# Designs tried in a protein design run: peptides against a protein of PDB entry 4Y8H. Part 69

Target 1, 196 residues: chain A of PDB entry 4Y8H
Amino acid sequence: TSIMAVTFKDGVILGADSRTTTGAYIANRVTDKLTRVHDKIWCCRSGSAADTQAIADIVQYHLELYTSQYGTPSTETAASVFKELCYENKDNLTAGIIVAGYDDKNKGEVYTIPLGGSVHKLPYAIAGSGSTFIYGYCDKNFRENMSKEETVDFIKHSLSQAIKWDGSSGGVIRMVVLTAAGVERLIFYPDEYEQL

## One batch from the design tools (peptide; made by RFdiffusion4, then SolubleMPNN)

Design b2_p21_7_s4 (from b2_p21_7, 8 letters changed)
Fold by OpenDDE base, seed 1:
Structure b2_p21_7_s4 (fold): chain B 196 residues (1-196), chain A 21 residues (1-21)
Amino acid sequence: as target 1 above (196 residues)
Amino acid sequence: SELEEYAARVAELKAKGEEVL
């Protein structure tokens, strides 16, 4: 898996490859690693498919209850719920989660939650087995307050590089753009990103 | 490290035949 979320001028963009692995075999299917937990709060998932889906389902339910009582939750609130679940169950979970969201007050925000269940707020985050190969590239090329197009390009190039080196990453590159204007879904195919 | 621990757990899941992202 190669996943990332990047804050930019108008909000935040999440990106992911689509490959999954079962045992010794690689499944190059279009698997959803970008999961909605609220209208404009999404997460990137790595690790156990079952574990991360369960966590996301619980968070989604929690945020629905929260909304009914208090209104729209912040991205920080969502990250806190993820953290609680990941930390309290850290001995039995294999999960790497990136939480990203947009609201008018806080704009785009990114929180990364690695295996231990800690939480870190960052301008951008990368995770998954492919992330090791692109830390240097991302550090060199990330800039704050990029345009949408610049950010899409940054994510596309980053994930393309990760896929080239990580046998556990591949398939299509999916993105979700969260801004004041709404939610936009993007998809890029190997024929395009392999040429980068 | 956390990365090493993550890799180890992923390997264990794969060995059990579970789906890994």
Scores: peptide ipSAE 0.599, ipTM 0.934, DockQ to the pose 0.889; fails the geometry check
Fold by OpenDDE base, seed 2:
Structure b2_p21_7_s4 (fold): chain B 196 residues (1-196), chain A 21 residues (1-21)
Amino acid sequence: as target 1 above (196 residues)
Amino acid sequence: SELEEYAARVAELKAKGEEVL
């Protein structure tokens, strides 16, 4: 897996490859690792497909309940729910989660939650087995307050490099753009990103 | 380290035949 989320001028963009594996084999080439937990709060999933799906489902439920009582939750609130689940079950879960969301007050925010269940707010985050190959590239090329187009290109190039080196990553590159204007899904195919 | 533990758990899951992202 190669996943990332990047804050930018107008919000946040999540990105992911689509490959899943079991043993030494590709199990699924088109998995959607970008998962909605609220209208403009999404997550990137790494690790156990079952574990991360269960966590996301529970968070989605809690945020729906929260909304009915208190209104739209913040991204920080969503991250805290993820954190509680991941931390309390850290001995039984294999999950790396990036939470990203947009609201008018806080704009785009990114929270990374690694295996131990800690939570870290960052301007951008990368995770998954492919992330080790692109720390240097991302550090060199990330800029704060990029445009949408610059951010899409940054993510596309980053994930392309991760996929190039990580056998556990591949398929299509999916993105979700979260801004005041709404939610936009993007998809890029190998014939495009392999040439980068 | 946490990263090493993550990698170990992923390997274990794959060995069990579980789907891993």
Scores: peptide ipSAE 0.602, ipTM 0.933, DockQ to the pose 0.964; fails the geometry check
Fold by OpenDDE base, seed 5:
Formats: sequence, C-alpha cells, structure tokens
Structure b2_p21_7_s4 (fold): chain B 196 residues (1-196), chain A 21 residues (1-21)
Amino acid sequence: as target 1 above (196 residues)
Amino acid sequence: SELEEYAARVAELKAKGEEVL
C-alpha cells in the first residue's frame, strides 16, 4: 500500500493505490483504501483490510451519532476517535491510518496514526509499505498552500514513485479532494502515471 | 520500532491468508 494526504490552499487531498494482497497472491483489485467517515472527513487505510474496515465503521457510527447531537464534528474529533480505538487495541490491530478532513474554520487538516496508536498533526502525511521509497521526494517537493492542480500532480508523482519500487502497491491511483466546494473523486490509471 | 513491528504483523497476516492493504 501507498497512501498519503496533503493539505493545500483550498483544503486537503487524499491519495491511494488500489493493490491488495492475500497470502502470497497479489490481487490487482479496485479496492477502495479511501474511506468516508463523514461528509468531508475521510481516511486512508493500510494494514489489515478487516481491522481497518472495522475501525472505520466504528468511527463512522460515532461521527453520525455526534452529528445528530452536536452538529458537524471537526477533523480533530474524528482523529481522536481513531486514536482511541487504535491505541486501546494496539496489541491486536494491524492498522496504519491517515485521517484528513476539511471545514471552514480549520480548513484542510491531516492526522497520521501509526501502529502504536499515537496521533500526529502534519501538513501532509505518507504511509504504507510504499511510503519508505518517497520520503525524500515528498520532503523535497512539498510546499505549503499549493493549488489544487499542483497538489494533484504532487500526489500523482509521489504515488507513482512509490508504486514503481513497492511490489505491494499498484493498480489505479484514487484521490479524494475535500474543499468548501464539496467532495471530488479522481482516478488515474497506470498508462498515465507510469510515464511520469 | 513501530515500523519493524508493522512489517512483522503484515507478514503474519499474509502468512495466515488474510487480506492486506
């Protein structure tokens, strides 16, 4: 898996490859590693498909309940729910989660939650087995307050490099753009990103 | 490290035949 989330001028963009593995077999399946937990709060998932889906389902439930009682939750609130679940169950879970969301007050925000269940707020985050190959590239090329187009290109190039070197990453690159204007879903195919 | 533990757990899941992202 190669996943990332990047804050930019108008919000935040999440990106992910689509490859999954079962045992020794690689499935080039169109698995959605970008999961909605609220209208403009999403997460990137790595690790156990079952574990991360269960966590996301629980978070979605909590945020729905929160909304019915208190209104729209912040991205930080969502991250705290993820953190609580991941930390309290850290001995039994295999999960790497990136939480990203947009609201008018806080704009785009990114929180990364590694295996131990700690939480870190960052301008951008990368995770998954492919992320080890792109720390240098991302550090060199990330800039604050990029345009939407610049950010899409940054994510596309980053994930393309990760996929190039990580056998556990591949398939299509999916993105979710979260801004004041709404939610936009993007997809890029190997014929395009392999040529970068 | 957490990274090493993550890799070990992923390997264990794969060995058990579970789906890994």
Scores: peptide ipSAE 0.610, ipTM 0.935, DockQ to the pose 0.893; fails the geometry check
Fold by OpenDDE base, seed 3:
Structure b2_p21_7_s4 (fold): chain B 196 residues (1-196), chain A 21 residues (1-21)
Amino acid sequence: as target 1 above (196 residues)
Amino acid sequence: SELEEYAARVAELKAKGEEVL
């Protein structure tokens, strides 16, 4: 897996590859690792497909309850719910999660939650087995307050590099753009990003 | 380390035939 989320001028963009593995085999399934937990709060998932799906489902449920009682939750609130679940179950979970969201007050925000269940707010985050190959690239090329187009290109190039070197990453590159204007889903196919 | 533990758990999942992202 190669996943990332990047804050930019107008919000935040999440990105992910789609490859999954079981044992020694690469699954033929194109898996969506970008998961909605609220209208403009999404997560990137790495690790156990079952564990991360369960966590995301529980978070989505909690945020729905929260909304019914208090209104739209902040991204920080969502990250706190993820953190609590991941920390409380850290001995039995295999999950690396990036939480990203947009609201008018806080704009785009990114929170990364590694295996131990800690939470870190960052201007951008990368995770998954492919992330090890692109720390340098991302550090060199990330800029704060990029345009949407610049950010899409940054993520596309970053994940392309991760996929190039990580056998556990591949398939399509999916993105979700979260801004005041709404939610936009993007998809990029190998014929495009392999040439970068 | 956290990274080592993650890798170990991933390997265990794969050995059990579970789907890994």
Scores: peptide ipSAE 0.606, ipTM 0.934, DockQ to the pose 0.898; fails the geometry check

Design b2_p21_8_s1 (from b2_p21_8, 12 letters changed)
Fold by OpenDDE base, seed 2:
Structure b2_p21_8_s1 (fold): chain B 196 residues (1-196), chain A 21 residues (1-21)
Amino acid sequence: as target 1 above (196 residues)
Amino acid sequence: SFFVDDEERKKRAKEFREKHL
């Protein structure tokens, strides 16, 4: 898995590969690792498909309840719910989560929740087995307040490099763009990103 | 990585979901 979320001038973009594995082997499945928990709050998932789906379902439910009572939750609130679930159940879950969201007050925000259930607010986050190959690249190339296009390119290049070196990453690159304008889903196929 | 779960893990995840919903 190679996943990331990047804040930029107008919001935040989540990105993910689509490869799945069975143990140490590549599974014949393409999955969407970008999961909606609220209109403009999404997450990147790594680890157990079942665990992370369960977590996301629970969070989505809680955020729906929150919305009914208090209005739209902040990204921080969503991250807190994720954190509580991951931390309190860390012995039984294999889940790495990047939470990203947009709201008018806080703009784009990214929270990474690695195994163990700690939470870290960052301008951008990378995770998954492929992330180890691109820390240097991302550190060198990330800039704050990039344009949408610059950010898409940054993510595409980053994930392309991760996929190149990580056998557990591959397939299509999916992105979700969260801005004041709404939600946009992007997809990039191997023929495109392998050429980068 | 992102891995496909065995039946036991799927069951546990289901129970986990049901517990917290």
Scores: peptide ipSAE 0.555, ipTM 0.947, DockQ to the pose 0.793
Fold by OpenDDE base, seed 5:
Structure b2_p21_8_s1 (fold): chain B 196 residues (1-196), chain A 21 residues (1-21)
Amino acid sequence: as target 1 above (196 residues)
Amino acid sequence: SFFVDDEERKKRAKEFREKHL
């Protein structure tokens, strides 16, 4: 898995590969690792498909309840719910989560929750087995307040590099763009990103 | 990585969800 979320001028973009594995083998399945927990709060998932889906379902439910009582939750609130679940159940879960969201007050925000359930607010985050190959690239090329197009390119190049080196990453690159204007889903195919 | 779970893990995840929903 190679996943990331990047704050930019107008909000935040999440990105993920789609490869699924079963043990040491690549499964003939393309998965969507970008999961909605609220209208403009999404997450990237790594690790157990079942565990991360369960976590996301619980968070989504909690945020729905929150919305009904208090209005739209902040990204920080969502991250806190993820953190609570991941930390309190760290011995029973295999889950790496990046939470990203947009609201008018806080703009785009990114919170990474690695194994163990710690939470870190960052301008951008990378995770998954492929992330180990692109820390240097991302550090060198990330800039704050990029345009949408620049950010899409940054994510595309980053994940492309991760996929080149990580056998557990591949398939399509999916992105979700969260801005004041709404939610946009993007998809890029191997013939596009393998040439980068 | 992102891996497909065995039946035992799927069951645990289901129980986990049910506990917290």
Scores: peptide ipSAE 0.567, ipTM 0.949, DockQ to the pose 0.838
Fold by OpenDDE base, seed 1:
Structure b2_p21_8_s1 (fold): chain B 196 residues (1-196), chain A 21 residues (1-21)
Amino acid sequence: as target 1 above (196 residues)
Amino acid sequence: SFFVDDEERKKRAKEFREKHL
């Protein structure tokens, strides 16, 4: 898995590969690792498909309850719910989560929740087995307040590099763009990103 | 990585969801 989320001038973009594994082997499956928990709050998932889906379902439910009582939750609130679930159940879960969201007050925000259930707010986050190969690239190329296009290119190049080196990453690159204008879904296929 | 779960993990995840929904 190679997943990331990047804040930029107008919001935040989440990105993920789609490869699925069974143990140490590549499975004949393509997975959507970007999951909606609220209108403009999404997450990237790594680890157990079942565990991370369960966590996301629970968070989505809690955010729906929150909305009915208090209005639209912040990204920080969503990250807190994720953290609580992951930390309190860390002995029974295999889950790495990146939470990202946009609102008019806070703009784009990113929270990474690795195994163990700690939470870290960052301008951008990378995770998954492929992330180990692109820390250097991301550090050199990330800039604050990039344009949408620059950020899409940054994520595309980053994940492309991760996929090249990580056998557990591959398939399509999916992105979700969260801004004041709304939600946009992007997809890039191997014939494009392998040429980068 | 992102891996497909065995039946035991699937069951545990289901129970986990049911407990917290």
Scores: peptide ipSAE 0.575, ipTM 0.951, DockQ to the pose 0.818
Fold by OpenDDE base, seed 3:
Structure b2_p21_8_s1 (fold): chain B 196 residues (1-196), chain A 21 residues (1-21)
Amino acid sequence: as target 1 above (196 residues)
Amino acid sequence: SFFVDDEERKKRAKEFREKHL
């Protein structure tokens, strides 16, 4: 898996590969690792498909309850719910989560929750087995307040490099763009990103 | 990585979801 989320001038973009595995083998199944938990709050998932789906479903439910009582939750609130679930159940879960969201007050925000259930707010985050290959590249090339196009290119190049070196990453690159204008889904195929 | 779970793990995840919903 290779997943990331990047804040930019107008909001935040999440990105993920789609490869799945069955034990030590690569599965033929293509998975969407970008999951909605609220209108403009999404997450990237790594680890167990079942565990991370269960966590996301629980968070979505809690955010719906929150909305009915208090209005739209912040990205920080969503991250706190993820953190509580991951930390309190860390012995029974295999989950790595990146939470990203947009609101008018806080703009784009990114929170990473690695195995163990700690939470870290960052301008951008990378995770998954493929992330180990691109820490240097991302550190060198990330800039604050990029345009949408610059950020899409940054994520595309980063994930392309991760996929190149990580046998557990591949398939299509999916992105979700969160801004004041709404939600946009993007998809890039191997023929597009392998040539970068 | 992102892996497909066996039936036992799927069952545990289902129970986990039901407990917290």
Scores: peptide ipSAE 0.567, ipTM 0.949, DockQ to the pose 0.794

Design b2_p21_8_s2 (from b2_p21_8, 12 letters changed)
Fold by OpenDDE base, seed 1:
Structure b2_p21_8_s2 (fold): chain B 196 residues (1-196), chain A 21 residues (1-21)
Amino acid sequence: as target 1 above (196 residues)
Amino acid sequence: SFFVDDEATKERAEAFRKSHL
């Protein structure tokens, strides 16, 4: 898995590969590792498909309840719910989560929740088995307040490099763009990113 | 990585989900 979320001038973009594994083997399945928990709050998932889906479902439910009572939750609130679930149940879950969201007050925000259930607010986050290969690249090339196009290119190049070196990453690159304008899904195929 | 779960893991995850809804 190679996942990341990047704040930029107008919001935040989440990105993920689509490869699924079973043990040491690649499964013949394409997964969507970008999951909606609210209109403009999404997450990237790594680890157990079942565990991370359960967590995301619980968060989605709680954010729906929150919305009905208090209005639209902040990204920080969503990250807090993820954190509580992951930390309190860390002995029974295999989950790495990146939470990303947009609202008019806070703009784009990213929170990473690695194994163990700690939470870290960052301008961008990378995770998954492929992330090990691109820490240097990302640190060198990330810039604050990039344009949408620059950010898409940054994520595309980053994940392309991760996929190149990580056998557990591959397939299509999916992105979700969260801005004031709305939600946009992007997809890039191997022919598009392998040449980078 | 993102891995497919066995049935026992799926069942545990489902129970976890239900208990927190």
Scores: peptide ipSAE 0.629, ipTM 0.955, DockQ to the pose 0.818
Fold by OpenDDE base, seed 5:
Structure b2_p21_8_s2 (fold): chain B 196 residues (1-196), chain A 21 residues (1-21)
Amino acid sequence: as target 1 above (196 residues)
Amino acid sequence: SFFVDDEATKERAEAFRKSHL
């Protein structure tokens, strides 16, 4: 898995590969690792498909309850719910989560929740088995307040490099763009990103 | 990585989901 989320000028973009594994083997399944928990709050998932889906479902439910009582939750609130679930149940879960969201007050925000359930607010986050290969690239190329196009290119190149070196990453690159204008889904196929 | 779970893990995850909804 190679997943990331990047704050930029107009909000935040989440990105993920789509490869799924079964033990030591690659499963011929294209998985969507980008999951909605609220209108403009999404997450990237790594680890157990079942565990991470369960966590996301619980968070989505709690954010709906929150919305009914208090209005739209902040990204920080969502990250707190994720953290509580992951930390309190760390002995029974295999989950790495990146939470990303947009709201008019806080703009784009990213919170990474690695195995163990700690939470870290960052301008951008990378995770998954492929992330090890792109820390250097991301550090060199990330800039604050990039344009949408620059950020898409940054994520595309980053994940392309991760996929190149990580056998557990591959398939299509999916992105979700969260801005004041709304939500946009993007998809990029191997024929495009492999030649970068 | 992102891996497909065995049946025991799926059942545990489902129980976890239900207990927190």
Scores: peptide ipSAE 0.629, ipTM 0.955, DockQ to the pose 0.839
Fold by OpenDDE base, seed 3:
Structure b2_p21_8_s2 (fold): chain B 196 residues (1-196), chain A 21 residues (1-21)
Amino acid sequence: as target 1 above (196 residues)
Amino acid sequence: SFFVDDEATKERAEAFRKSHL
């Protein structure tokens, strides 16, 4: 897995590969690792597909209840719900999650929740087995307040490098862009990103 | 971490989901 989320001038972009491992072999099944928990709050998933899907379903439910009582939740609130689930159940779950969201007050925000259930607010986050290969690249090339196009390119190049070196990453690169204007889904195929 | 999809984790995850909804 190679996943990341990056704050930029107008909001935040989430990115993920799609490779899934089944049993003792790496399957070329395309899975969507970007999951909606609220209109403009999404997450990147790594670890157990089933565990992380269950967590996301629970968070989505809690945020729906929250919305009905208090209005639209903040990204921080969503991250807190994820954190509580991951930390309190760390012995029974294999989950690494990046939470990202946009609202008019806080703009784009990113919270990373690694194994164990700690939570860290960051300008950008990377995770998954492929992330180990791109810490240096990301640290060197990330800039605050990039444009949408610059951020898409940054994520595309980062994940392309991660996929190149990590056998457990591959398939398509998916992105979700969260801004005041709404939600946009992007997809990039190997024929495009392998040449980077 | 990897992204793993197997039946054993599916069953456990379903039980987890049901207990928290």
Scores: peptide ipSAE 0.594, ipTM 0.947, DockQ to the pose 0.686
Fold by OpenDDE base, seed 4:
Structure b2_p21_8_s2 (fold): chain B 196 residues (1-196), chain A 21 residues (1-21)
Amino acid sequence: as target 1 above (196 residues)
Amino acid sequence: SFFVDDEATKERAEAFRKSHL
């Protein structure tokens, strides 16, 4: 898995590969690792498909309840719910989560929740087995307040490199763009990103 | 990586999900 989320001038973009594994084998399955928990709050998932789906479902439910009573939750609130679940159940879950969201007050925000359930607010985050191969690239090339296009390119190049070296990453690159304008899903295929 | 889970893991995760909804 290679996942990331990047704040930029107009919001935040999440990105993920789609490869699924079964033990030591590559499963013949394409997975959507970008999961909605609220209109403009999404997450990237790594680890157990079942565990991370369960976590996301619970968070989505809690945020729905929150919305019905108090209005739209902040990204920080969502991250707090994720953190609570991951930390309190760390012995029973295999989950790495990046939470990203947009609202008019806070703009784009990213919170990474690695194994163990700590939470870290960052301008961008990378995770998954493929992330180890791209820390250097990301550190060198990330800039704050990039344009949408620059950010898409940054994520595309980053994940392309991760996929190139990580046997557990591959397939299509999916992105979700969260801005004031709404939600946009992007997809990039190997024929394009392998040439980068 | 992203794992397809065995049945035991799926059952545990489902129980976890239900207990928190």
Scores: peptide ipSAE 0.635, ipTM 0.956, DockQ to the pose 0.844

Design b2_p21_8_s3 (from b2_p21_8, 11 letters changed)
Fold by OpenDDE base, seed 5:
Structure b2_p21_8_s3 (fold): chain B 196 residues (1-196), chain A 21 residues (1-21)
Amino acid sequence: as target 1 above (196 residues)
Amino acid sequence: SFFVPSEEEKERAEKFRESHL
């Protein structure tokens, strides 16, 4: 898995590969690792498909309850719910989560929750088995307040590099763009990103 | 990585979901 979330001028973009593994084998399955927990709060998932989906379902439910009582939750609130679940159940979960969201007050925000259930607010985050290959690239190329296009390119190049070296990453690159204007889903196929 | 869990792990995850909804 290679997953990212990157804050930019107008909000935040999440990105993920789609490869699924089973044991030592690559599964012939294209997985969507970008999951909605609220209109403009999404997450990237790594680890167990079942564990991370369960966590996301629980968070989505809690955020729906929150919305009904208090209005739209902040990204920080969502990250807090993820954190509590991951930390309190760390002995029984295999889950790495990046939470990203947009609201008019806080703009784009990113929270990474690695194994163990710690939470870290960052301008951008990378995770998954492929992330180890792109720390240097991302550190060198990330800039604050990029345009949408620059950010898409940054994520595309980063994940492309991760996929080149990580056998557990591949397939399509999916992105979700969260801004004041709404939510946009993007998809990029190997014939494009492999040539970068 | 993103892996398909065993049936036992799937069942555990389901119980986990149900207990927190």
Scores: peptide ipSAE 0.448, ipTM 0.928, DockQ to the pose 0.833
Fold by OpenDDE base, seed 2:
Structure b2_p21_8_s3 (fold): chain B 196 residues (1-196), chain A 21 residues (1-21)
Amino acid sequence: as target 1 above (196 residues)
Amino acid sequence: SFFVPSEEEKERAEKFRESHL
C-alpha cells in the first residue's frame, strides 16, 4: 500500500494505490483505499481491509450522529474518533489511517493515525509499505500552499515512485480532492504514471 | 500494505462494527 494526503492552498488531496495483497501474495483485487466518512472528510486506509472498513463505517456513523446534533464536524473531530477506535482497540485491529478533510475555517487538514492509534497532525502524510521509499522524495518536493495541479503532480509522482519500488503497491492511483468547490475524484492508470 | 482478511478476521471485524454502531 502507498497512501498519502497533502494539504495545499485550496484544501487537501488524498491519494492511494489500489493493490491488494493476501499475506505475502498479491491478490487479484483492486481496492479503493480512499473512503468517505463525511462529505469533505475522507481517509486513506492501510492494513486489514475488514478492520479499516469497520473503523470507517463506525466513524461515518458517529459523524452522521454528530452532524445531526451539532452540524458539520471538523476534521479534527473525525480524527479523534478514528484515534479513539484505533487506540482503544489496538490489540485487535490492524489499521493505519490517514484522515484528511476540508472545512472553510480550518481549510485542508491531515491527520495520520499509524498502527497503535497515535494521532499526528501534519501538513502532509504518507503511509503504507510503499511510503518507506518516498520519504526523501516527499520531503524534498513538498511545499506549503501548492496549487491543485502542483499537488496532484506531487502525489502522482510520489505514489508512482512508491509503486515502482514496493511490490505491495500498484494498480491505479486514485485521488480525492477536497476543497470549497466540492469533492473531485481522480484516477490515473499505470500507462501514465509509470512513465514519470 | 492492504491485505484481504481471512473469514475469521472478517467476522471479527463485523462483530467489532456491530458493537460500536
Scores: peptide ipSAE 0.463, ipTM 0.931, DockQ to the pose 0.825
Fold by OpenDDE base, seed 4:
Structure b2_p21_8_s3 (fold): chain B 196 residues (1-196), chain A 21 residues (1-21)
Amino acid sequence: as target 1 above (196 residues)
Amino acid sequence: SFFVPSEEEKERAEKFRESHL
């Protein structure tokens, strides 16, 4: 898995590969690792498909309850719910989560929740087995307040590099763009990103 | 990585989900 979320001038973009593994084998399955938990709060998932899906479902449910009573939750609130689940159940879960969201007050925000259930607010985050190959690249190329196009290119290039080196990453690159304008899903295929 | 767990692990995850909804 190679996942990341990047704040930019107009909000935040989440990105992920789509490769799924079954034991020691690469499954011929394309998985969407970008999961909605609220209108403009999404997450990137790594680890167990079942564990992370369960976590996301629980968070989504709680955020809907929150919304009904208090209005739209902040990204920080969502990250807190993820953290509580991941930390309190760390012995029974294999989950790495990046939470990202947009609201008018806080703009784009990113919270990474690695295995163990700690929370780290960052301008951008990378995770998954493929992330180990692109820490240097991302550090050199990330800039705050990039344009949408610059951020898409940054994520596309980063994940492309991760996929090149990580056998557990591949397939399509998916992105979700969260801004004041709404939610936009992007997809990039191997024929495109392998040429980078 | 992103892996499909065993049926036992899936069942555990489902129970986890149900207990927290």
Scores: peptide ipSAE 0.464, ipTM 0.932, DockQ to the pose 0.834
Fold by OpenDDE base, seed 1:
Structure b2_p21_8_s3 (fold): chain B 196 residues (1-196), chain A 21 residues (1-21)
Amino acid sequence: as target 1 above (196 residues)
Amino acid sequence: SFFVPSEEEKERAEKFRESHL
């Protein structure tokens, strides 16, 4: 898995590969590792497909309840719900989560929740087995307040490099763009990103 | 990585979901 979320001038973009593994084997199953928990709050998932889906479902439910009582939750609130679930159940879960969201007050925000249930707010986050190969690249190339296009390119190049070196990453690159204008889904195929 | 869990793991995840909804 190679997943990341990047804040930029107008919001935040989440990105993920689509490869699924079964033990030591690469599965033919292609997965969408970007999951909606609220209109403009999404997450990247790594680890157990079942565990992370269960967590996301629970968070989505709690955010629905929150919305009905208090209005639209902040990204921080969403991250807190994820953190609580992951931390309190750390012995029974295999889950790495990146939470990203946009609202008019806070703009784009990213919270990473690695295995164990700690939470870290960052300008951008990378995770998954492929992330180990791109820490240097991301550190060198990330800039604050990039344009949408610059951010898409940054994520595309980063994930392309991760996929190139990580056998557990591959397939399509999916992105979700969260801004004041709304939600946009992007997809890039191997024929495009392998040439980068 | 992103792995497909065993049936036992799926069952545990389902119980987890149900207990927190």
Scores: peptide ipSAE 0.427, ipTM 0.924, DockQ to the pose 0.833

